# Peptides against a protein of PDB entry 5HOI, part 246

Target 1, 351 residues: chain A of PDB entry 5HOI
Amino acid sequence: FRYMPFSPAGTPFGFTDRRYLTMNEVGYVSTVKNSEQYSITVSFFDVGRFREYHFEDLFGYDLCFLNEKGTLFGQSKTGQIQYRPHDSIHSNWTKIIPLQAGERITSVAATPVRVIVGTSLGYFRSFNQFGVPFAVEKTSPIVALTAQNYRVFSVHYSQFHGLSYSLSELGTSSKRYYKRECPLPMSLPNINSDMKKDANLDYYNFNPMGIKSLFFSSYGDPCIFGSDNTLLLLSKWRSPEESKWLPILDSNMEIWKMSGGKETTDIHVWPLALAYDTLNCILVKGKHIWPEFPLPLPSEMEIRMPVFVKSKLLEENKAILNKKNEIGADTEAEEGEEDKEIQIPVSMAAE

## One batch from the design tools (peptide; made by RFdiffusion4, then SolubleMPNN)

Design b1_p24_1_s4 (from b1_p24_1, 15 letters changed)
Fold by OpenDDE base, seed 3:
Structure b1_p24_1_s4 (fold): chain B 351 residues (1-351), chain A 24 residues (1-24)
Amino acid sequence: as target 1 above (351 residues)
Amino acid sequence: SSDELYQQILKSLEERKKRREALA
């Protein structure tokens, strides 16, 4: 297994010279290969609040985290990190994270008050927004990070135990754990089923955990969106005994409902953020499960617990069609290959 | 077509958004 650099909603290059390093509700960061260097652009959805900016990247940044105050960049192999405030008042700063032989930075996160660096050996490094270090902690290998204010959601990987998560608060003097390396009930990508399309193999090589994004909700709850296109939310995390993961959206089911039960193989949800009761996302059209260029406008998808299973509805509709064909034996069934629209129950279509 | 289906889904999402905004 190889630890790959993870950034929230980051996309692979594929066969192109450009990709998104990260995207969320604030905006999107793109990088373009220009011979031996890269050009990075930081773009915003609220063009009235923020001005787009670009710079030349001589280091080949492969890690990124965007917030409302600045952008954190990282280079997974060299250990270089750079923080760039969006305003011109605060200075950019650069640091080199000391890495052991074979160690990689696997994820970075930044809030207006904290910078976090996670590594393939499980080094968790914390800094303030000015890059002053607080602590170094040894954890299980870190594969993904996100942060909001003083809180950090970290995902860990073990070959023996699979995925785990931690939820912590980074005070001025100490780190508090709400959750520490607890099992994460997320399915890993299924190489045999999901890799039948070359596009999925490219994505798996870029992100072998299949974590499309992780973020905190507007209410401060940890969220994760996996390869199964299900949004998981950690509920009641303040109460260790009551804490649970809730599957609050099956995006494949929602696309299928909105299609009228049609096949939607070339339509994908790309997660950005959870705002109240809506997933902010990019609706992607095409062979790739990730957005290409130019970036489509964000959409809002209402969260809903998946109570219904697509396979059962397909079986029920097939059974209804077979019964209709048994009763209608005397009328010449014109074998029009009409794409038999799966009748979605009116309750599910109105929802 | 995949394009028509994509536009249908985008329209459905936008109509749902407008309904939520009208109820708020």
Scores: peptide ipSAE 0.605, ipTM 0.945, DockQ to the pose 0.669
Fold by OpenDDE base, seed 1:
Structure b1_p24_1_s4 (fold): chain B 351 residues (1-351), chain A 24 residues (1-24)
Amino acid sequence: as target 1 above (351 residues)
Amino acid sequence: SSDELYQQILKSLEERKKRREALA
């Protein structure tokens, strides 16, 4: 297994010289490869609040985290990190994270008050917003990080135990755990089913865990969006015994409903953030499951716990069609049955 | 077409947004 650098909603280069390093509700960071250099652009959805900026990257930053105050960059191999405030009042700072032989920075996160670095050996490094270190902790190998204020959501990987997660709060003097390396009920990408399309192989090579993004909701709940296109929310995390993952949105099912029950193989949801009761996302059209350039405008998809099973609705509709055909003699069963508008129950269509 | 479905879904999302904004 090879640890890859993870950034929230980051995209691969694919066959292009450009990709998104990260994107969320604040904006998107793009990089363009030019020979041995990269040109990085930090763009914002609220163009009235923030000014777009760009710079030449001589280091080849492959890690990024965007927040409302600045952008954190990292280079997974060299251990270099850079924080760039969006304002001109605060100075940029650069630091080298000491890495052991073969160690990689796997993820970085930044809030207005904390910077976090996670590594393939499970070193969890915390800093203030000025790059002053607080602590180094040894955990299971870190594959993804996000943070909000003082809270950190970390995803860990073990070859023996699969995916786990931690939820912690980084106070001034101490780290508190709400959850510590608990099992994460997320499926890893299935190589045999998903890799039938070359586009899926490129994404798997970029992100072997299939974690498209992770973030905190507007209410401060940890969220994760996996390769199954289901949004999971960690509910009741303050009560260790009551805490559970809720599948609050099946985006494939929602796309299927909005299509009138048609096949939607070329339409994908790319997650940005959870704001109240809506997933902020990019609706992607094409063979690639990730957004290309230019970035489409964000869409808002209402969260809904999946109650209906698509397969069962398909079987029920086939059974209804077969009964109609038994009553009506000679009408040619056109082989295009899969593309027929599935009668979505009126309760699902009217919502 | 995939383009027609994409536009249909975008329209559906926009109509749902307008309904939420009208109920708020």
Scores: peptide ipSAE 0.605, ipTM 0.945, DockQ to the pose 0.708
Fold by OpenDDE base, seed 2:
Structure b1_p24_1_s4 (fold): chain B 351 residues (1-351), chain A 24 residues (1-24)
Amino acid sequence: as target 1 above (351 residues)
Amino acid sequence: SSDELYQQILKSLEERKKRREALA
């Protein structure tokens, strides 16, 4: 087994000189190999909000994380990281992460307030948005990271225990765990069944865990999309005894339904993000399970679990909060109600 | 063809989006 650099929805080069380093709801980062150098382009889906930019990469960045404020780059072997704000008013910064012999950066994540680095030896390194370090923690080997605000979703791998996950919050003074190295009920790619096509072997060599992407939903729930093309959502993560992974979308089944029950072997879903009740994704045509160039426009695939109650409850709670604010009731109660876990009714788990 | 099927699925996704936007 080899630890490979992971970025959310990153694609392999395959037989080409170009790939996507990462993509999500904000945009996509591409790299093109030019002799011994790389040219990186940061592109956005909202062209009115953001301007596309490019730069020459002399380091060969193989890790990337895109957010609404900037792009984090990393080089898995050298330990170099670079943060590039989208706004030219803010300065770029570069840092070298100290690596042991044979250690690799396996994943990086960035929010507007935190930078996270995970390694093949299980070093979890946290920084602020300016690259000032907070802490170093030793965990099980990290294979994937994502982050939203102060929250971090990490995936770990052990040869003896398989996949596990952690969910943590990175405050100013301390790290809180909601989940710490709990079993992750995701199937690993099956080499014997899934790798009958050379294209699947190329993807496995790029990403042995088969994690196409991981992200937080618009509601702050951890999501993972594996090689089985099932979207898993971690429900009730604030309540340790009630927390469960929900298979909220079988994307192969949805494509099959939309086809009218035809063979869909050359049509694939590539995950970007989970909005309220829709998976933002790229619909891919071809032998490769990943998008090629040019990138198709994103599509929205409706999830089957009635998150309609979560959206309606949030709209109802916002409407109740707006009505309370109009009535002039004292402001001290607002911070405590946002942390109330939206109870998904038991009836919704059976549909 | 695989292309016709791809276009059919894209159209189905767009029609579903328009229906959601019209019910919102």
Scores: peptide ipSAE 0.602, ipTM 0.944, DockQ to the pose 0.433
Fold by OpenDDE base, seed 5:
Structure b1_p24_1_s4 (fold): chain B 351 residues (1-351), chain A 24 residues (1-24)
Amino acid sequence: as target 1 above (351 residues)
Amino acid sequence: SSDELYQQILKSLEERKKRREALA
């Protein structure tokens, strides 16, 4: 296993010279290879509030986190981080994170008040927005980070225990845990089933954990979107005994419903954020599960608890079709391979 | 086609959005 740099909703280069370093509800950060250099562009969805900016990257930043006040960049191998405020009032700052032999920065996060760096050895480093260090903590190996205000959602990996998560608050004086290295009920990518398409192998090599994104909802609940395209929300996290992961959206099921029950192998949801009851996302078309260039406009997908099992709906539709064929047996079967649109019951299609 | 299906899904998402905005 190799620890890869993770950024929320980051995309691989694939066969192109460009990728998204990160994207969320604020905007998207792209990087373009230019010989031995990179050109980074920070773009925003609210063009009235923010101005797009670009700069030359001589370091090859492979980690990024975008917030409403600035962008954090990191280089996984060298330990260099840079924070760039969107406003010119505050100066950019750069810092080198000391790394041990073989250690990598695996994830970075930034809020208007905190900067967090996680490593493959499980070093959790916290800073203020000006790069002043607070603390270094040793945890299980960190594979992903996100943060909102003072709160941090971290994902950890162990070869023996799989995925775990922590939820912590970085106050001025101390770190508080709401959750500390608790089991994360997310499936890892299945190499044997998912790797039949070259595009899936490329993505797996880029992101072996299959975590497409993680974020906090508008209500401040931790969310994670895995390789199964299910949005998980951590409910009741303030009550340790009542806290549970809720599968609040099966995006594959929702695409399938909106298709009229057709095959949707070339249509994908790419998660950005959860705002109230809607997943802000990019609807992706193509062989790759990630958005290409130019970035499509964001879509809003309503969250819905998966009540229906796709296999049962397919079995019920087959049973309905078989009953229709038993009644209609007297008319000449012209073997028109009509791609029999699975009639989704009107009650499921109208919602 | 994959294009038609993509446009159908986009349209469905937009129509759902408009319905939510009309109920708010």
Scores: peptide ipSAE 0.605, ipTM 0.945, DockQ to the pose 0.697; fails the geometry check

Design b1_p24_2_s1 (from b1_p24_2, 14 letters changed)
Fold by OpenDDE base, seed 3:
Structure b1_p24_2_s1 (fold): chain B 351 residues (1-351), chain A 24 residues (1-24)
Amino acid sequence: as target 1 above (351 residues)
Amino acid sequence: SKEVKEAEEKAIQLALERTAARRA
C-alpha cells in the first residue's frame, strides 16, 4: 500500500495535462501542467458571488480543499501549504509543515475558521485560518480529511484493521472527540484482474482507498462516497452508542433506474455535496469514471435507501413481459416493439 | 444500442432539469 494525496472529488491526470485538484458545491479547482510548472484555476458555480482566479504554481500542489472563503493548497512531499482567500482583503499565506523521512501530507482541509493537515504517519495538525498553529496530535495514519466550521471528519488506515474514522470538534482550547478511530464500514476497492486493463487502474493508483469524496451534509452529518458508489451518512453521531452509518444512496441503482433498468457502463456519479435530501453530483458520461474537461453542469440525485434487489426487479419485469406475450399471442394486434423499459415501481421511480 | 444512448441522454437531461427547477 502507498499513501497518496487525497482531496475531495479530485481527479487524476490520466493521459492528459490537466486534472481537478478538488471539487464540491462551491466550485472546482483545476491544474494544468505547463512544462516544469502548473497553472491553477479556482472556478465557482455561483459566478455572481465569486470571481474565478488563476495563478502559477511552481511547487506542484497535489492537495486542495475549497470552501466559501478560500482555497487551501498542499504539496504532499515537501510539506508546503498555501491558503488563498477568495477575497483580496485577506492576504495569502504559506507555511512548511515539517515532515519526517518518508512522511507525506495525505490530506488537507480548511474551513473559514480552521486549517487541518493530516499525514501518513498520523500527525494531525490544526491551525486557524491565518496559519497560527493550535496543536499537533498523533493518531493512526490519516488518509482523508474534511471539515465544516469547527468539526473535522478524518479517515484513518491501518494495515491490520483497515479503515477507521474520527469525528472531532476543534475548539479554541481543546479538541473534543464525538468518535475516535471507530471502524468505518466501507469496502475497499477490489483489485480484480479486470481493473489492471482499464481506466480504473489509473484511478486506483491515484486513489487506492477508492474514496471519491467525503463531506459534511447541510445538516452537519459526515458523509463518505466510496468505490462501491454508495453514499454513507453517519447518523446520530452526537449519541456515541446510537451512531450508525446509513447507506442513503446506491448511485449505481439510481443510474440503473434512470436508464429504465438498462445496464449502463458509461454513466458515472461523481459526488460533490449532500444538500438536504439530494446528492449534488456530476453525471459523467464516458470511459473514465471521473469528470473531464469541460466540467459538466452539476446534477441533483435524490437520496434513497437501497431496499430493493435489482435481480428481483428484473425477474418480476420479465414475468410481466412473458404474461403480456402469452396474452398477446391470442390477439392478432401488432402491438409494436413496446420500449423494453423496465417498469420500476412508482415508489422507486425518481419523480 | 442506440436506444440505450437515448435513454441515458434522457436520464441526464431529466436530472439537469430537476437541478434547474430546484434553483428557480
Scores: peptide ipSAE 0.000, ipTM 0.338, DockQ to the pose 0.668; fails the geometry check
Fold by OpenDDE base, seed 2:
Structure b1_p24_2_s1 (fold): chain B 351 residues (1-351), chain A 24 residues (1-24)
Amino acid sequence: as target 1 above (351 residues)
Amino acid sequence: SKEVKEAEEKAIQLALERTAARRA
């Protein structure tokens, strides 16, 4: 296993000179390789609120986090970080994070009030928005970070225990834990089954944890979207005894419903954010499970717990079709192989 | 098949239309 730099909804280069460093509900950050340098572009979905900007990157930033006030960049090997406000009023700042031999920055996060850096050795470093350090804590190895206001959702990895998570609040004087290195019930990528396609192997080499993204919902609940394409939400995290992960969306099931119950293998959900009752996402069509260039427009997918079994819906639909054919048997309606759309119950149809 | 591609394109189009209708 190798610790790879993680950014929320970041994409690999694949066979191209370009990738997305990160994307969310605010926008998307792209990088293009130009010989020995990179050109970074910060683009926004709300073009009326924000102006797109670009700059030359001589460091090869491989970590990124975008928020409504600025963009945090990081270089996993050198420990360099840069914060760039979107406005021209606040200055950019750069800092070097001290790294031990073989240590990597694995993830970075930024809010309007905090900057967080996590490493492969489990160093958790916190700063204010101006790059002034607060504290350094030693945790289990950090593989992913996200943050909202003063709250941080961190994912940890152990070779012995698998994935764990923490939920913490970074006050002015102290760090509070709501959850500390608790088991994370997310499925890891299955190398034997999923790696049958070369495109899946390329993605696994880029992101061996299969965490496509993690974010806070609009209600401030931690969310994670894994390789199984299931959105997990942490419910009741303020009450440790009642806290549980809810599978609030099976995106493969929702794609199957939207296709009229046809098996699709070339449509993929790429998660951006959870706003109220909808997953903001990119619908990716093609060989790769990640967005290519240009970026498609974001789509909204309504959250629904996967209560229904696909096999039962197929059986019920066959039974309805057989009954319609028994009632219609007096009219010589030709056996046209009309690919009869599976009548998904209206309550299940992705309206 | 051609029909699978058309159904997939229709599913993407419906999701885009839903996103546009919620922003209007």
Scores: peptide ipSAE 0.000, ipTM 0.339, DockQ to the pose 0.690
Fold by OpenDDE base, seed 4:
Structure b1_p24_2_s1 (fold): chain B 351 residues (1-351), chain A 24 residues (1-24)
Amino acid sequence: as target 1 above (351 residues)
Amino acid sequence: SKEVKEAEEKAIQLALERTAARRA
């Protein structure tokens, strides 16, 4: 296994010279290869609130985290990080994270008040927004980070124990754990089934954990979106005994519904954020499961528990069709069997 | 399983509480 740099909703280069380093509800960060350097652009969805900016990257930043106040960049191999405030009032700062031989920065996160760096050896480094260090902690190997305000959601990987997660709060004086290296009930990418498509292999090589994104909801709940295209939300995390992961959206099921019950392999959900009860996402159409250029407009997908089994919906639709055929015996309209859209009952669209 | 059903019910409850909190 090789640790790869992870950024929320980051995309691979594929066969192109460009990729998204990260994207979320605030915007998207792109990088373009220009010979030995990169050009980075920080773009925003709210063009009235923020101005797009770009800069030349001589370091080859492969880690990124975007928030409402700035962008954090990192280079996984060199340990270089840079924070760039969106506002010109605050200066950019650069720092080198000391790395051991073979250690990599695997993820970075930034809030308006905290900067977090996680490594392949499980070094968890915390800073304020000005790059002043708070602490260094040794954890299990970190594979992904996100943060909101003072809270950090970290995903850890062990070859022996699989995926775990931590939820912590980085106060001024101390780190508090709400969850510490608890099992994460997320499926890893299935190399044998999913790798039949070259595009899936390319994505797996970029992101072996299959974590498309992780974020905090607008309510401050940790969310993760894995390779199974299910949005998991950590419920009741303040109560250790009551805390559980909720599969609040099966995006494959929602795409199947949107397609009139037709199996589509060319539409994919790319997660950005969870705003209240809606997943902000990019609907990706094409061969790749990730957005290409230009970035499509974000879509909203209402969160729904995957209570409905596809087989049951198909049986109910067959039963409705059979009942219609029993009642409609008099009108011989030979309209061909093939293109009947599965009418999803409006009641199932309201839950 | 019973646990899945309880998880579903509590997620529905959480969604309902959140929807109610937006309307308030």
Scores: peptide ipSAE 0.000, ipTM 0.279, DockQ to the pose 0.032; fails the geometry check
Fold by OpenDDE base, seed 5:
Structure b1_p24_2_s1 (fold): chain B 351 residues (1-351), chain A 24 residues (1-24)
Amino acid sequence: as target 1 above (351 residues)
Amino acid sequence: SKEVKEAEEKAIQLALERTAARRA
């Protein structure tokens, strides 16, 4: 295992000269290799609210976090970070994070009020939006970060204990923990089963934790989307005894349903954000599990707990088809393309 | 199969249309 730079929904270069550094509900950041330099473009989904911009990157930024006010960039090896407000009224700032020998910045996050840097040695560094430092804390090695307002969701890795998470609030005077290095019930990528496809090996080398993205929901709940394509939401995190991870969406199951119960291997969900009861995502068609260029338009997928078994749904659909065939034998009813929409009983959508 | 590809294209198209309808 090697610590790799993580950014939410970032993609590998693969065999190309371009990749996405990050993407979410606000937009997407791309980088293109040009000889010894990179060209970075910050693009937005709301073109009426934001103007696309680009710049030349001489440092080779490999970390990125996008929010509604600006973009944070980082270089994992050199410790350089740069914050670029989207509005030209506010100045860009650059800082060097001191790194020990072999230490890497593994993740960065930015909100309109906080900047966070996490490292492979577990240094958690907090700043305001102007790059003024608040504190340095030593934690378990940080592998991923996201933040919303004053809250930070951090994922940690231990060789002995696997994945853990913290949920903290970065006030002006102190850091408060709601959760501190609690076990994260997420499976790591299975090297033996999943690496049979070269594209999966390329992605594993880019992101060995298999965390495609992490974000806060519109309600402020921590969300994580792993290699199993399940969206986990941390429910009741304000009550330590009641807090639990909810598997609110099995995206493989939803793709299977949308395909009329056919096994598909070339459609993939790429997570962006959770807005209310819908996952904002990119539907990726192709060999790679990540979006290529140009970026498809975002799609919405309704959250649904994976309470249904595929075998039972297939049996129920066969029983419905057999009943229709028994009734339809005497009437030359037109071969209307009956949309093989699996009628999910309406009653379970309201709980 | 050709039918699987067509079903996948219809599923993607339906998801795009649902996203467009919520923005309008």
Scores: peptide ipSAE 0.000, ipTM 0.337, DockQ to the pose 0.743

